# Peptides against a protein of PDB entry 5T59: the designs that were tried, part 120

Target 1, 112 residues: chain A of PDB entry 5T59
Amino acid sequence: TTPTMQSTSLLTEHLGYPPISLVDDIINAVNEIMYKCTNAMEKYLMQRNIIGKKDFSDEIKIGTAKLESLLENSVDKNFDKLELYVLRNILSIPSDLLEENRFRLLHHEKLV
Target 2, 90 residues: chain B of PDB entry 5T59
Amino acid sequence: EHIRFQRLVQVCNKALEESIRKLQSWEKIHECFPNYGQTREGIENLTVCQQQVIKLWSNLSRVEFDAIFHERSIEEKLNQLDDLINKARS

## One batch from the design tools (peptide; made by RFdiffusion4, then SolubleMPNN)

Design b2_p22_3_s2 (from b2_p22_3, 14 letters changed)
Fold by OpenDDE base, seed 3:
Structure b2_p22_3_s2 (fold): chain B 112 residues (1-112), chain C 90 residues (1-90), chain A 22 residues (1-22)
Amino acid sequence: as target 1 above (112 residues)
Amino acid sequence: as target 2 above (90 residues)
Amino acid sequence: SAVEKVRAKEPLFPEVDEWFAS
């Protein structure tokens, strides 16, 4: 079931913000965390780039970039699933309550 | 009685767990550093790095997501939503 | 927790684990 305009309106009134705003906050946060993690990893290894007189800087840069891409793809996939789940199942109004009489009842209960 | 906030926590945890799963694989980590990982010191460094990044991922996620939930008052709002829906159906 | 799992199963919501496995 796809969220309706009615659901969005009711939830926005209830939450004080559009439902999508919560998802956006979550996704923005995880993206920031993701790059902090990969950056930390690169810096840690670059401080340890020389072993036995051999400089592994280039390999470290390439390797960390690969890991970043791997993590990025996984984050995109899984948080797309999260977004769908949250909007369809958590931040949603059951269809039977979106009928005219039920809709008014919910709205009335929120305001009274 | 209340279910939506519990599900929100579950889905967030699941997404985080699944996202970091590949970094938990030593094989995948080692594959990215084929020559570096052939040295004793390299293996040690990669091991520590892997452990630290996973911990960082977990800790930062917990702090940031809790902050979001608090700022959005989402637990209270979702509990109220559950109550409103249940009341409307009664 | 076990309590959380029981509570989560009362209303009809898709299971999170199943959702991500699909």
Scores: peptide ipSAE 0.543, ipTM 0.925, DockQ to the pose 0.086
Fold by OpenDDE base, seed 5:
Structure b2_p22_3_s2 (fold): chain B 112 residues (1-112), chain C 90 residues (1-90), chain A 22 residues (1-22)
Amino acid sequence: as target 1 above (112 residues)
Amino acid sequence: as target 2 above (90 residues)
Amino acid sequence: SAVEKVRAKEPLFPEVDEWFAS
């Protein structure tokens, strides 16, 4: 189920940071890695842009850009799924424990 | 008893694997370089490039994600969360 | 992974593979 304000508060207290912060770190990291990979690919091929008497620099730039776009779309799709899974299933409090009595119990157990 | 951190590792790995799947296809790589890939030397360069970028993807993601998990103390926190929930249900 | 093999699974959590297949 979708996280509630209560669950977010409890998890923030427990983690020391909002649950979304972890997801943000992961997504930011993969985006950085993605561009490092495509940049490395372009540089590698650009160092090998001339074959025989032909210069393939333009084709390499266009081709690498296409691969980058392909990777961007895949990263976006899959890490959206990741975000949803993490927030709904990992960083979540079961609904039966979000009732007043159970909520207090969880808080008490943490402090004891 | 502890399940949440295991799932976190699994979902991260799955997302990374699915994201790089298209680049693992030689056909898709070759399609982006139609003339370059018609040369012997071009094919060789693309082959090495494909292998290197996949390795770079794997290595960088491992290092960065491990750093995040450490900085956020997420394994410990998720284990504690499992324990708290289990106690509440007992 | 080593972590995945050591830790026990719980029935309350959906499988990651099934999640991404949907």
Scores: peptide ipSAE 0.540, ipTM 0.923, DockQ to the pose 0.086
Fold by OpenDDE base, seed 1:
Structure b2_p22_3_s2 (fold): chain B 112 residues (1-112), chain C 90 residues (1-90), chain A 22 residues (1-22)
Amino acid sequence: as target 1 above (112 residues)
Amino acid sequence: as target 2 above (90 residues)
Amino acid sequence: SAVEKVRAKEPLFPEVDEWFAS
């Protein structure tokens, strides 16, 4: 099931921010971490690009780019799954409580 | 009684683990450096590089995600949400 | 872990492992 506008409003009130904001923070963080990792990998290997008399700089650049793409694809896939799970199952209001009388109860309990 | 925050931690860990899985494959790493990896020194460098990047991934993700959870007060908020829902159902 | 699975069965949420396997 997809989150309703009403559930989003209730959760926003409860959290102090829209539910999607948490997911955005997580995704932004992992993207930053991802590029820090790939950058570190490239830098480490480029500092060790010469073995014997052969310069492997071109191979290292291409290879690290391939690994970056591989990681990007995996991050995108898995954190899309994460986003869906979080929004549907964690930051969600059960359907049986999405009734007017139940909403008032939740509001009342929060304010009291 | 409280379940949502536990699930959040689980799903974050799962996403992180699955994302780095292919980088944990030596074969996958070696395929990207076919000539470099044919040298002894190259293999050593790739081995260290692989280990370091995996550690960096794990350490950075722990620090950053904990910071997010703290800044968003998400454990408290999710526990409260569980409590509110349970109370409403009682 | 077994403990985590027991805790997860209180309200019925989809298992994370199964979610990612789909």
Scores: peptide ipSAE 0.539, ipTM 0.925, DockQ to the pose 0.088
Fold by OpenDDE base, seed 2:
Structure b2_p22_3_s2 (fold): chain B 112 residues (1-112), chain C 90 residues (1-90), chain A 22 residues (1-22)
Amino acid sequence: as target 1 above (112 residues)
Amino acid sequence: as target 2 above (90 residues)
Amino acid sequence: SAVEKVRAKEPLFPEVDEWFAS
């Protein structure tokens, strides 16, 4: 089940932004870093593409593309796990605290 | 008493570590460059490249994630959330 | 879905290592 509107609203009020925004920032950052890394790798090797009398440009391009795909798959998998953990365990309000009396306390403490 | 921010740091580190793990394997690097890696100079280049990429990954992630945490004031907010929840349960 | 079920559960603060091993 998706997070309740009440939980999301309370967390958004507390954080000053929706909980998902933090996750989005993290994921966007790692994606940017990922492509910076693979780009750096390709450029480094392409500057060293000729060894002896052989040109390895094609092999380098294919190889770096394979490594990029490998990294992409790993990032997707592991940061999906991260997203679930963060939203479930970190940026969450226990359901028992969303009851009437406890909910009032949470709201009151925020306003005071 | 405060647990959420610690967990956030841990899960971020874990995701980053697991994501780069396969690039830390020389075998996986080498298999992507089967002929290039058969040359002495190629091996040297791949070795340096692997080391630099791993360092770049680590350094960039540290800087960027710390920036996000600061911009979002997440440590303070998570500590406050812990306190709020603990108080509500008392 | 499995993902939805996980998100619907109360926070347990499971160990991060165990979470990624599952």
Scores: peptide ipSAE 0.519, ipTM 0.929, DockQ to the pose 0.202; fails the geometry check

Design b2_p22_3_s3 (from b2_p22_3, 11 letters changed)
Fold by OpenDDE base, seed 4:
Structure b2_p22_3_s3 (fold): chain B 112 residues (1-112), chain C 90 residues (1-90), chain A 22 residues (1-22)
Amino acid sequence: as target 1 above (112 residues)
Amino acid sequence: as target 2 above (90 residues)
Amino acid sequence: SVVEKVLKKLPEYPEVDEWFEK
């Protein structure tokens, strides 16, 4: 089921931050890591761009860019799945606990 | 009893593993450097580069994700959430 | 009880591996 406003509010109160903030941190981190990796790869190869008498700089730049794009697409796809999973199955409150009586219970427990 | 944090770790690992899968393919790496990879030295460089980038990916992700989890106190919070839910159902 | 019935209808959380295969 899709998270409700009520569940988001309860989780925000419990966590001290909105559930989406955790996902954002994760996604931002992996994006940063992704570009660090591709940049490192390019730099490594560019330091080794000449083999014999041939300069492969252009090929290295193009090739690394292709790999970056490939990784970007994969990261986007898989971390979209992650986001959905986390929000639906980890940072979630079962619907039965969102009823009036149970809602009060959760609120009470938080304050204790 | 506590399952949510375990699942969080699992899903993070899975996403990371699936994301790097394409770079783990030597064929795909080589295809991006068709002429460079036809040289012995080029193959050696690509091999090392591939290994290093995968290691870098793994190491950086571990460090950064652990930092996030710590900063967000997510293990404790998820355990508490599990406990609250279980208590409400008992 | 109604509560018990509702609780029994709650699905188990999906496995991570299965989730990514969808």
Scores: peptide ipSAE 0.410, ipTM 0.911, DockQ to the pose 0.100
Fold by OpenDDE base, seed 3:
Structure b2_p22_3_s3 (fold): chain B 112 residues (1-112), chain C 90 residues (1-90), chain A 22 residues (1-22)
Amino acid sequence: as target 1 above (112 residues)
Amino acid sequence: as target 2 above (90 residues)
Amino acid sequence: SVVEKVLKKLPEYPEVDEWFEK
């Protein structure tokens, strides 16, 4: 069910880039967005770190770090699923077609 | 007739939704700030923070993913792929 | 292109929601 080298080559020709490049762009983007979100969260709360006479800076730093880790784990899990889905089901070529193509190439090679 | 690009959009949305789901849980947020969240002001700040982060996540992902799709011409390419497959069926 | 010359019918795509629940 995994993409073959031939499938990758054909799709690369069609797309103008390897299929994995699209997935890489998506994953890189979401990772960047993730850290922008967690950074924004920390900054927002750190500007509001003192309530009454108590400073919650340490708790805020630890808490935001925990949320970042939680988000990282979730992103990794779900975008791994995305990668698999895209490569197997969206950017894919039927196996029967690939076999036929290989046959033609081999036939041509035998004639030359 | 065209299905691949639709599926791409769907899977991207699903991955984004599932990734942010835990941050949408107030309980999860509060657990990370046990003492801060015991104050009235702390609760208010966390509430606003949670809302803003979720919005930021949604807005940034939409803009960035659309840019990627455009730069890669993926809708056109996937539609062409669908068409080629459909022609082969005939 | 080579893709245009070779592509045939693909099976039905699995549903995205079901994919993430597996």
Scores: peptide ipSAE 0.392, ipTM 0.922, DockQ to the pose 0.104; fails the geometry check
Fold by OpenDDE base, seed 2:
Structure b2_p22_3_s3 (fold): chain B 112 residues (1-112), chain C 90 residues (1-90), chain A 22 residues (1-22)
Amino acid sequence: as target 1 above (112 residues)
Amino acid sequence: as target 2 above (90 residues)
Amino acid sequence: SVVEKVLKKLPEYPEVDEWFEK
């Protein structure tokens, strides 16, 4: 199920930030890491682009680009799953606790 | 008693592990460098490169994710959330 | 703990590995 406005509000109050902000931080971080990794790979190989009398620069550039794309697709897929899991199962409030009586309790407990 | 933060760590690790899985395949790496990988030196370079990238991935992710968790105080907040939920159900 | 075991069985706490296999 999709998080309700009510749960989002409660969690935002509890966390001090919207739940989605945590996910955004994680995704932004992994994207940065991803490109650092691919750049490092390209630089490493480009420093070793000549073997014997052959220059493999073009092949290296194409190859690293392919690996980058592969990694991008994998990151996208898996961190989409992560986002869904986090928002639905970790940063969530059970529906039974969003009922009127339980909702008041949660709000009261936070303020006390 | 507390479960949410543990699950957060688990799901982050799982996503990271699954994301790097393709780069752990020597066959896939070699396919991207078909001629380069036919040379002895090329194979050696690719091998080292693969190892270094995987290590870099692991190290950077650990540092960055820990920083995020700290900045967001997420362990404490999730533990508190668990406690609140348990209290509400009691 | 008993509480932890119960919580793990709730729909709100599915296993991570199973989640990624979907």
Scores: peptide ipSAE 0.392, ipTM 0.917, DockQ to the pose 0.096
Fold by OpenDDE base, seed 1:
Structure b2_p22_3_s3 (fold): chain B 112 residues (1-112), chain C 90 residues (1-90), chain A 22 residues (1-22)
Amino acid sequence: as target 1 above (112 residues)
Amino acid sequence: as target 2 above (90 residues)
Amino acid sequence: SVVEKVLKKLPEYPEVDEWFEK
């Protein structure tokens, strides 16, 4: 079920922030972590780029870039699923609670 | 009684696990370094690198996500939401 | 708990694993 404006408003009031803000924080965090991981990988291998008399620097750069792209695609796919799940199933209000009387109850509970 | 926060943790873990899955494949790692991985030393380096990256991924995500959850007070808020829903349906 | 089990079966609370496989 698609979130309604009413649900968003109620949840924003309850949370103190829009529901999407939590998702944004999560996605921003994982993206940062992703690049930290790939950078660490590249750095580690570049410090070990010479084996025997061969310099594998170019191969390492290309290889780590490929892995980064692979990880990026996977992160995008899976965290899009996460976003949808969170917004539809976690940060959501069942439709039966969006009725007028139910709405009043939610506000009343907050104010009491 | 409380379920939403548990689900949040589960979905975060699932997304993280699925995202790193391909990097857990030695075959995928090796394919990116075809010549480097043909050397004994290269294989050793890639093995350690793979292990370290996976650990870093896990550790950083745990720390950062916990921080987000704390800053957003999301466990408390989701528990309250569960309570409100349960109360309304009772 | 029983309540948790019931809630998990509701459309609003689909299993995470199933969600990612769809």
Scores: peptide ipSAE 0.404, ipTM 0.917, DockQ to the pose 0.096

Design b2_p22_3_s4 (from b2_p22_3, 8 letters changed)
Fold by OpenDDE base, seed 2:
Structure b2_p22_3_s4 (fold): chain B 112 residues (1-112), chain C 90 residues (1-90), chain A 22 residues (1-22)
Amino acid sequence: as target 1 above (112 residues)
Amino acid sequence: as target 2 above (90 residues)
Amino acid sequence: SVVEYVKKKESEFPEVDKWFEE
């Protein structure tokens, strides 16, 4: 099911912003957090790159990159699911309320 | 009564939990650092790193998501939406 | 009843855990 133009308009009026804007904020935030985490991990390990007489810098860089990729894939997958759930189930108006009489009622309630 | 905001919190938590799941696996961490992780000191460093990253993930997400929810007044708006829908059906 | 009404409302929303299942 896809949100209708009517639903989007009503929700935008109610929220003060388009429903998708909330999802965008969430996704942008988690992406920022993700890279902060991977960056912190790399920096932490790079400060500890030498054990004995061996330098593990290259392995650390490669390993951290691999973990970042894994995290990116997981974030993309799971937050796509989140987006779908939020837009379809949370930020949604039941179809029965999009009928003429119910639609007017919701709009009227907002204006009163 | 009010359900939408509860679901929003739940789905956010679920997405965050599932996203970090692989980093919670020591095996996955170790696989990325096969030689580094063969040293005692390396194992110790990786262990601390793993724990700190998971905590950082949790803390940052909590702070940022709460900020978003506040800025968007989403709890209030979703509660109002629930009320409007319930009222319309009454 | 109120309990039944609440249950009905909750049933209108898919369970989050199930939503994320493959």
Scores: peptide ipSAE 0.499, ipTM 0.924, DockQ to the pose 0.086
Fold by OpenDDE base, seed 4:
Structure b2_p22_3_s4 (fold): chain B 112 residues (1-112), chain C 90 residues (1-90), chain A 22 residues (1-22)
Amino acid sequence: as target 1 above (112 residues)
Amino acid sequence: as target 2 above (90 residues)
Amino acid sequence: SVVEYVKKKESEFPEVDKWFEE
């Protein structure tokens, strides 16, 4: 089942914000964390870029970029799944409660 | 009786775990640094780096997600939602 | 029964692990 406009409105009223806002916060956070992690990794290795007489700076930069790409792809994939799960299953109102009489109950409970 | 917040935590954890899974693979780490990883010291550095990144990922995500959940009062709101739904069905 | 009710409630929410399976 896909969230309806009615469901979104009710949930927005209940939450005080649109359901998607929570997901956006989560996704934005993980993206920030992702780049912090990859940056930290690069910095750590770049401080250790010379082994013996060889400078591995270029390889480190390329390698960390590859890892970043891998992480980006995985984050995108998995948090898309998360978004779908949250919006469909967690931040959702059962269809049977979207009927007029049940709708009134939800509003009543909110206002009382 | 309350289930939605539990699921939220679970799905967040799962997404985080699955996202970092590839970085947990030594083979994938090593292949990104083929020459660097052929040195003893390089291997040691990569090993430590891998561990630190995973820890950083875990720690930062915990802190940030908890902050989000708090700011959005999501546990309370989801519990209330569960209660409302259960009440409506009773 | 309470057990059945719990099972029903759980069934309304897909298992997270299964959700992420390809």
Scores: peptide ipSAE 0.497, ipTM 0.924, DockQ to the pose 0.087; fails the geometry check
Fold by OpenDDE base, seed 3:
Structure b2_p22_3_s4 (fold): chain B 112 residues (1-112), chain C 90 residues (1-90), chain A 22 residues (1-22)
Amino acid sequence: as target 1 above (112 residues)
Amino acid sequence: as target 2 above (90 residues)
Amino acid sequence: SVVEYVKKKESEFPEVDKWFEE
């Protein structure tokens, strides 16, 4: 099922923020973590760039960039799946509760 | 009785696990450093680097996600949502 | 029973592992 405007409004009132805001926080966090990880990897290897009189700096930079790209693609794919799951299944209201009588109940419960 | 927060934790863990899976592959790591990885020291450095980055990924994600969940009071809110749904169906 | 109730509730949500399968 796809989230409706009504469910979004009800959940926003319940949460104190739109459901998408939680997902945004999660995605922003993982993106930040991702770049911290790849940056740390590059720095670690660049401190060890010379082996046997050979300088591997260029290879390290290119290689780390490739790994970053791979990680970016994987993060994008998997957290898109996460977003869909969260919005469709977790932060969702069953259709039977979106009826007029149930809508009133939810509103009433919040006010009491 | 409460299910939604459990699912949230599960889906976050799964997404994190699947995202880092390629970095857990030594073959993928080595392919990115074909000449560097042909040296003994290079292999050692890559091995340590791989282990450290995976640990960093795990630790940072745990700390940050827990902070988000706390700031958003999401466990409480999802439990309340479960309760509301259960009441409405009773 | 409580066990049956929990199982019923869990069945209302797709399994996370299956969700990520291609």
Scores: peptide ipSAE 0.490, ipTM 0.925, DockQ to the pose 0.085
Fold by OpenDDE base, seed 1:
Structure b2_p22_3_s4 (fold): chain B 112 residues (1-112), chain C 90 residues (1-90), chain A 22 residues (1-22)
Amino acid sequence: as target 1 above (112 residues)
Amino acid sequence: as target 2 above (90 residues)
Amino acid sequence: SVVEYVKKKESEFPEVDKWFEE
């Protein structure tokens, strides 16, 4: 069930890029989005840090940091699962198709 | 007949949904701002903030992931992969 | 049948919801 070098080569040829590159794009994107979200949250609250003559800046910074950490952990966990699913099940070549005759078929279809 | 791209979309959505789940909890948000959230104005600010960040998360992820899928031509490539596999098994 | 074929193909891929269960 683990991707082989042969599968990777075939998929790279088919895709025009290594399968992992798609996953990397997705993960990089979500990480960027994550920090944009947390940054926006902090900025929004910091613009509203004073309530009733009390400055909540420190609490906001700490609280936002906690939420960021929480989100980071969740993103890491869930997108690790995503990576595994994509590479094992989506960007994969069935073992029966890795036979010599099947292998040539894939190359033939690419060339034709 | 085509299944791989459907699964890709599903797994992306699931990962995004599970990642943001805790931020959708008001209790979790409030716990991070215990004193700020005890004020009326603070509650209002947190409510708006929570709503906005969730929307931002959803909108940005949709736009960025669609861009990735387009740039990588992944729907077409996965459909072709399905077709090749089906053809080989026929 | 087409329905059976689709079900068979879908069964070859783990359900996403199940995949994320802890």
Scores: peptide ipSAE 0.498, ipTM 0.925, DockQ to the pose 0.086

